# Peptides against a protein of PDB entry 6DSZ, part 213

Target 1, 361 residues: chain A of PDB entry 6DSZ
Amino acid sequence: NYVVTAQKPTAVNGCVTGHFTSAEDLNLLIAKNTRLEIYVVTAEGLRPVKEVGMYGKIAVMELFRPKGESKDLLFILTAKYNACILEYKQSGESIDIITRAHGNVQDRIGRPSETGIIGIIDPECRMIGLRLYDGLFKVIPLDRDNKELKAFNIRLEELHVIDVKFLYGCQAPTICFVYQDPQGRHVKTYEVSLREKEFNKGPWKQENVEAEASMVIAVPEPFGGAIIIGQESITYHNGDKYLAIAPPIIKQSTIVCHNRVDPNGSRYLLGDMEGRLFMLLLEKEEQMDGTVTLKDLRVELLGETSIAECLTYLDNGVVFVGSRLGDSQLVKLNVDSNEQGSYVVAMETFTNLGPIVDMCV

## One batch from the design tools (peptide; made by RFdiffusion4, then SolubleMPNN)

Design b2_p21_5_s4 (from b2_p21_5, 9 letters changed)
Fold by OpenDDE base, seed 4:
Structure b2_p21_5_s4 (fold): chain B 361 residues (1-361), chain A 21 residues (1-21)
Amino acid sequence: as target 1 above (361 residues)
Amino acid sequence: SREELEKALKELEEEEEKKKE
């Protein structure tokens, strides 16, 4: 039996930053197919802590902190619909990744969505939402005492959901999603009733967004609402405020990933299909009553990186660029541009031994 | 620190505005 030592996957298909190992540690978690890599972010760089093999390709990986937890928990969903909530425990030198809860969320009925698996967590940790199948939204209620992840489905009238997020600052869990119908792409919101297991009317909708609107970013308080990213435009909506920009620079290549830099949602990293890294800036206007409103949106080109599958801001202007097609990178954002006008400096490169799709052909 | 990045990006914004003048 030749145990072909399967080459460890090097292509990154997800990354997340948070406080998984402790309340104080900043962690980078990297998904490489079935492998989860856990790092501590230090001033000296990434310190490896643990590698974990998953029973399938990681499709969703999200950190969340339920009320009363001192550190983040990790939600993982595999491509085979195995869901788990993981906790890091360390006892001296012994490191254990504990499964707090698990379940299989596969349905016997439903068409798997063409846009793949979407998993989202309510910012208040009331539920996990899953778009696995067309016309269905799966809800996993989050209960601390529940070791078995049970889910239920809510029917979506909108069959072609492009992206979905939970909004911040909502009394009830509220989703915002881009969907496509014969008339184009639209944004809609729904409140999720755990009790009735149904959708209620959400706070707002935006019909006829850009035809290529592809991503929803939920914006934290004080702004609230969502950013909708298209091919040509970036729009903000929170029910009361609408703002749209169409910076010519984003039209050159499709934005494919994003990451929030600031906890208040003032800045986001954007990565496109050409490996360009942008900063999206939310300009605030402070009202006399102390309310903060969105004044404007700006997009700035920072520089070029590997083509990002995922981005995560670490600390001190350091960004992890997770790449599936190229080498993953740690990059530094600088205040001053180099001679080429780039604000991005590669600090470390992680060789991708996967099929290098030489996109230079 | 986030403050350094905030300062950095603010400086970036100010420089890009100066290039448009």
Scores: peptide ipSAE 0.037, ipTM 0.597, DockQ to the pose 0.084
Fold by OpenDDE base, seed 2:
Structure b2_p21_5_s4 (fold): chain B 361 residues (1-361), chain A 21 residues (1-21)
Amino acid sequence: as target 1 above (361 residues)
Amino acid sequence: SREELEKALKELEEEEEKKKE
């Protein structure tokens, strides 16, 4: 019996940053197929803390902090629809990853969406939203005392959802999504009623967005609203203000991932299919009444990296580039460009040995 | 513009330095 030690997966399919191990520690969490890797971000680089085997391929991985929690909790959904909420506990040298809640959220009836699994968390931690099946939005209410993750479905009239996020600053949990119909792509919002288990009309909609609109970014307060990323354009909408840019540089390759740099949503990293790294900048305008509005959007090329599946700004201008197709990287953003005009310097590279083909022998 | 990017990166560095104090 040759125990072929199955090579550990190296391709990154998700990454998140937050305060998972403690309130003080900055963590990087990396999903590599069925493996979760937990690091502490230090001045010396990434310190490994724990590796966790999951009961399936990680499809969603999100950090969130419910009211009264001192540190973040981790939501994981697997490709087999096993959901869990994980907590890090340390007691001296003993490190435990505990399951606070779990459940299977698979439906017996439903067409799995062709664009895959989307999982989102309400910024106020009222619920988790899941787009698993066409024409359904699954809701998991977040309750502290519930060890069993119970979900219900709300029917979506829009059968072809491209991307969905929860908005910030909404009295009720509100989703913003890009969808496609025979007339094109559109953006719509819905309020989610936990009580009635239905959608109410959201604060705004935008019909006939760019045909290749593919991503929604929820923007925190004070701006609020959402950014919609297409092939040719980047648009902002918050119900009161609309702004669009069409920088020629983004037409060269499709933007495939994003990450917020600032807590206030003033800056975002964008990665494209060629491994180009961009900064999206939101220019603020302060009104006489003290309100902050969006004045302008700008996109600037930072440099080139491995093709990102996911991006995570850490601290001190350090970015983790999680790659599925290439080597993952830690890169430094510099204030000054190099001789080639790049603001990006690779600090560390993590070799990707390619997809583990599970040859079931 | 390049100048605006460099300004934004500098502001980011200054914000991160203030968090360490």
Scores: peptide ipSAE 0.229, ipTM 0.806, DockQ to the pose 0.935
Fold by OpenDDE base, seed 3:
Structure b2_p21_5_s4 (fold): chain B 361 residues (1-361), chain A 21 residues (1-21)
Amino acid sequence: as target 1 above (361 residues)
Amino acid sequence: SREELEKALKELEEEEEKKKE
């Protein structure tokens, strides 16, 4: 009897930080194929709390806090289009992951997008948005009383969406997306009407962005707007202010992931395909009317890590580097560089035994 | 135009290189 102890997946394909176990706990959640690992971040390091098996490869994993929730809820979408909202519940020593809502969001008709599944949550928790298929934007309204995740599609005229996010500080849920057409890549915004189940004209657009513009970062207030990451450039736009930088250092390798460091969107971590870790800094200018505007953008090379599939800032300069191709790491960001000019120190390394290929039998 | 954007990006690159010197 060879008990083939199914080797646990080690390759990371997603990570998020938030307050999932309690309002007070800082959690790291790690997606490893079909497995969700939940940790509490402590001064001593990562404390494992729970592991959860999912019904398929995790494609989207996002924490969100609806109005009047004390802690974050977890949205998961699998590669098989199974959606769920999970809640952590502890009762003494008993730990349960409760499914608050679930649904299958697969369409019978649609071309799966080449850039894969994108899932986003409105910062005000009004809806979840899904880009699953070309020419469609799926909306899941967030309602507390709904145990069944109901979705509807809005037709998207832009067939080739590269990335999409919900913007902050918008009266109506507003998406910002990079798309490609025969003329190049562009940025556009749409307001999402839950009532009419349609798009309205968004606050701004930017035609003819960089040809390799690949990521949208929604920036919180007071800045608002979005950052667009390309191969050669980083641009900011909020409908009023536009700023672009083209730091030569980012041309060497494609930026593939990002994570917000500061709640106010003043700093972001960027990771590239060579495992370089950058800090993107938003410099503030306070206007006489008390408005905060973006003065400048700056990129600083922090150092090298494993090739990040995902990044998440924890606390006190500690970053989790989730890697699919290499070992995942906990790294410390220092104020002062080492002798090699690196601001990054590896604290812990998590051995990656390779991607578990789910053999679909 | 794409060419104008590529030119603007190149000009920005050259300005950032000069700030590091």
Scores: peptide ipSAE 0.000, ipTM 0.294, DockQ to the pose 0.026
Fold by OpenDDE base, seed 1:
Structure b2_p21_5_s4 (fold): chain B 361 residues (1-361), chain A 21 residues (1-21)
Amino acid sequence: as target 1 above (361 residues)
Amino acid sequence: SREELEKALKELEEEEEKKKE
């Protein structure tokens, strides 16, 4: 009897930072297949708090704070379409992860999207949006009193959505997405009506973006709008302002992940397929009327890390590099470059033992 | 430019220090 001690998964497939354990604690949450690891970020490093087994591979993991909550809640969607909203509760030494709401959001009919599951949360916590199937956008209304996550579908005319986000600062929940049609890739926006269960025309669109446009970043106020990341270009659009850059350095490898560094959305981390870490900078211009507009976009190379599946800025220039292909890392961003011109120093490395091939026989 | 990156990193450090005070 070989007790195959099931080695804990080490490959990271998602990470998020927020205030999950308390309002004051900064947490790092790491998804490793079916396992959720919860850490408190301290000056001494990562302190483990809890590990949670999930009923399936974690496909979406997002922190959100509904109005009147003191701390963040966690939305999880599994690859088997089990959705839950989790809350951390501590009573003395007793730590419980409570399911506030749950549901299965699988459809009986639909073509699963080849680009996988996308899950997004409205910044005002009005709804969760899910792209699970081609030509459908699933909406889960967020209601405090509802323990059952009920969803409905809205038909998307755009069958091949590449990425989608909710925009900030919109009166109605508004999605921005990159889609592909026979003419190329485009960006479009829709308002989501919960009442009518339909899309309304969004504030803007941008036809004929870069052919390899792959990611949407929703930008917080005061800028608003979105950043579209391609292979060769990075573009900003908010309905009123358009700006594009084509830094040669990003052409060398595909950007595959991003993370916002600060709440105002002026800085982002970008990771590429070679493990290069970049800073995307949004330069502000203050107008005479007190409005803030985007002056310029810049991309700067910070250094090299493990190939990131996900990135999250923690605190004090520390970044968690979640890797699926290599070792995950805690890295420090330094103000001064080292002798090699890198601003990145590895603080801690977490050995990746490779994918646990769950041969479900 | 390197100067702009260093400025941005410095601003980041200063912002995080101010949150600890």
Scores: peptide ipSAE 0.255, ipTM 0.824, DockQ to the pose 0.905; fails the geometry check

Design b2_p21_6_s1 (from b2_p21_6, 10 letters changed)
Fold by OpenDDE base, seed 3:
Structure b2_p21_6_s1 (fold): chain B 361 residues (1-361), chain A 21 residues (1-21)
Amino acid sequence: as target 1 above (361 residues)
Amino acid sequence: SAALFGEGDPNFLDKLVEALK
């Protein structure tokens, strides 16, 4: 019996940072196809804690903290529509990953969306939203005592959703999404009624955004609203304020991933298809009434990395660059640029051995 | 011994943002 030690997947298809192992530990979680890797971020670097095999390719991986939880829980959705909520438990040296809840969220009907699976969590942990199929938004209500993830669908009139997020600071769970119709791309918001299982009119919409608008970033309070990233422009909207920039530097390559650096949403990392790493800056203006508004948006080139599938800021200017096409990296941001004007230094490189071609021999 | 995450300057990002101005 040749146990062909199946080469472990090395291509990264998702990463998240949070407090999964404890309230105090900073963790990096890396999705590599069917494998979840859990690290603790330490003064000495990444300490591996656990590897977990999943029952399918990880399509969504999000950390969230329901009210009354001391640490983050992990939501995973697989490409086969198996959903689970995972909890880390440690008892001495024994480490267990506990399934708090699970369910299969596959529908028998519906066209799988061409832009793939989108999974989002309400910032107040009221629900999980899933865009799996065209013209449907799936809702998983979050209840503490429910071990079975039950979902229902709400019909979306907008058949071609490009990206969707839950907004912050909303009394009801509110989604913001980019969609395409024959007239172009647009942004719309809907409130999600758990009671009525329907959409209500959201606080705002923006018709005729950039034709290649591809990503929505929900901005935390005090700013609120959303950032819409296109090929040529970055726009902010919160219902009351609109601001757009068109920095020529982003036109050179498509931005494909983002990560929030600050809890208040003042800074983001952006990665493009050429492996360029940017910082998006939200400049604040404090009003006389103590309200904080967005004054301006700025994009700055930090340097070059591997082509990011996902980015996550860790701490102390260290960024994990999760790459599917190339080697993943730990990079350090520096205050001082090098001779090439780069603020990025590679600290560690994680060799990507490519797709595990299951050669069924 | 490059202490990867030595006592990080809690203001590192602010200094970086200032340097980017």
Scores: peptide ipSAE 0.537, ipTM 0.888, DockQ to the pose 0.769
Fold by OpenDDE base, seed 5:
Structure b2_p21_6_s1 (fold): chain B 361 residues (1-361), chain A 21 residues (1-21)
Amino acid sequence: as target 1 above (361 residues)
Amino acid sequence: SAALFGEGDPNFLDKLVEALK
């Protein structure tokens, strides 16, 4: 009798921080295959609140706050294309996760993209965007009264999208994406017309970016625009300003994840395939008119962690390192470096027992 | 909000960024 103890999944495939349980609580949400773990960030550490079983592997997990909501809602998309919007509700000691809306967003026709599922939310909560299939961008309009997540497709001429984000500060929902064609990789923007269900020309484009450009970071106001991360370079573009850096240190290993540290988008964490943790700094210049412009980009090595699948800054210099390949960690950033020049100290380690082989016997 | 793992310096990140210069 092999008691296949159904070990809980330990490999982390996503994490997000926000205010899901209340407006005041800081939460860490961790996706472990089909399981969602919800923590409250406290002075004593991570307090577990709830664990939720999902109807499939979590492929997208994003917090968003529609206008007039007191706390964040959670969008989840599974690898089986089941979409839901979840709300946390507490009534005394009773904790419920309410499905506000749900739907299946699978198409009968389409080539699943080789780079996997991408899900993004407009910063103004007008829509959810999904890159599920090559040559299609799926839009889920966000309507408060709609319990059924309805989606439509917009044809995307760019068949090989590498990454996509919604931009901040746009009158219409605007996507920025890296795509590949026979000439190389490029960055393009499109406005998304919900009314006409089509793309309009976006505010800017950047042709012939680095050949290995792999990630888009949407930058909040006041800077706006996007950061494009490659193997050799990090670039910023907002339509008016272009900046590029090529720090030799990033060439050593591919950056694979990022997280915004502060709301203004001045600082980001970057993780690479060697488990190196970096800080990306947006250096500001204040003009005489009170306008803030981006002066420069800087990358600094903080230290080494487990190989991050996802990163999230919590509070007080504490970072959650979600790892799929290794142990997940809580790490502390320090002002003073150690003897090795590291600003990172492991606080807690969460053992990864490896992939749960669902041997369906 | 109580800082994670004790009393946080609200200027910690600014100090870190300064130390990285």
Scores: peptide ipSAE 0.534, ipTM 0.893, DockQ to the pose 0.547
Fold by OpenDDE base, seed 2:
Structure b2_p21_6_s1 (fold): chain B 361 residues (1-361), chain A 21 residues (1-21)
Amino acid sequence: as target 1 above (361 residues)
Amino acid sequence: SAALFGEGDPNFLDKLVEALK
């Protein structure tokens, strides 16, 4: 009798940090295929709080705080297009994960996008946006009292979207996306009209970006705009200001993930396909009128980690490195480099046993 | 907030950024 103890999935496919258990608690949430792990970040380390089995592989996991909520809510989309909004509720020792809203957002007609599922939340919590199918942008309006997640599609003329984000500081929900056409890769913006269920012209566009532009980072105020990451270049655009850098160090390996360190978007972590960890720095210039503008972009190598699928800055220079291909890690950033010039020290390593090959027996 | 693994230097990131210059 081989009790095939179904090994719990160990490969990380997403991680987020926020205030999910309470307004005061800092949480790390880790997606491992169908499993959600919830930790509290403490002075003693990561304290496990709850594990949640999901009805499918987690494809999107995002924390967001609607107006009037004391703590963050969790949006999850599965690979089978089951969407839910989850709330953590504790009553004494009883811990419940409550489904605030749910729905299936699968379309009967559509080509699933080759670059997979993208899910994004408007920073003002007006809507969720989903790129599930080529030529469609799905919108889920966020209404406080609606237990049923209703979605509608807007036709997207750009069939090959590489990445998409909502911008900050926009009167209307505004998306910024990299797309590919026969002429190359481009960046475009659209305003999303909930009323008319259509796109309006966005504030800016940038045609003919780098051919390997793969990632959009929405930058919060005061800078606003977006960062576009390519293979050779990192560019910033906010409609008024354009700035580009081409640091030779990023040419060696493709940047595959990012995480915002500062709430104001002055610092980001970047991870590449070789497990190199970088810091992206936005240098500010204060104008005579008190406006803050981007002066420069800088990229610095911090060190090496496991190959990150996702990164999240926790606190006190501690970073969680979620890895799909290797062991996940807690790493410490240090002010002083080691003998190898690395600012990164591994604190804890979480063994990845590899993909559970579903041996359909 | 109790920083992970003790009281953090609130200026840690600024010191790191300065060390990277």
Scores: peptide ipSAE 0.529, ipTM 0.894, DockQ to the pose 0.545
Fold by OpenDDE base, seed 4:
Structure b2_p21_6_s1 (fold): chain B 361 residues (1-361), chain A 21 residues (1-21)
Amino acid sequence: as target 1 above (361 residues)
Amino acid sequence: SAALFGEGDPNFLDKLVEALK
């Protein structure tokens, strides 16, 4: 019996940064198919803490902090629609990953969306939203005392959702999404009523966005609203203000991932299909009344990395580049560019051995 | 929080943004 030790997956399909192990620790969490790796970010580098095997491919991995939690909880959804909320517990040297809640959110009826699984968490931790099937938005209410994740569906009129996020600063949980219809791509918002289990009209919409608009970024307060990323344009809308830029540099390759650098949403990292790393800058304007508004958007090329499936800013200008197609990297941002005009230096490279073909020999 | 690879510069990102202008 050759126990072929199944090669551990090396391709990264998700990463997130937050405070999972403690309130004080900064963590990097990496999803590699069924494997979750947990690191602590330290002055000496990434310290491995725990590896966790999941019962299926990780499709969604999000950190969130419910009101009165000292540290972040982890939401995971697998490709088999197993949902869980995980908590890190340490007692001395004993490290446990505790399942706070779990459930299966699979529907018996529905067309699985061709754009895959989308999972989002309301910034105020009122609910989790899931786009699993065309024409359905699944809601998981967040309740601390509930060990069983219960979900319900709301019908979406918009059958072809491209991306969806919860907005910040909304009295009711509000989603913003890009969808496609025969007339093109559009942005719409809905309020989510937990009580009535329905959508209400959201604060704004934008019809006829760029044809290749593919990503929604929810912007925190004080700006609020959303950024819509296309092939040729980046747009901002918050209901009151619209701003669009079309920097020629983004036309060269499709932006495929993003990560917020600042808690206030003033800076983002963007990665494209060629491995180019950009910074998106939100320039503020302070009004005489103390209101902060968006003045401008700017995109700057930082340099080149492995083709990112996911990006996460850690600390001190260090970025984790999670790659599915190539080697994942830790990269350092520098103030001074190199001879090639790059602000990016690779610090560490994590070899991607490619898809594990389970050759049952 | 202990910054990755040392204490770092708390103004690093601002300096980077200025260098990108």
Scores: peptide ipSAE 0.533, ipTM 0.895, DockQ to the pose 0.537

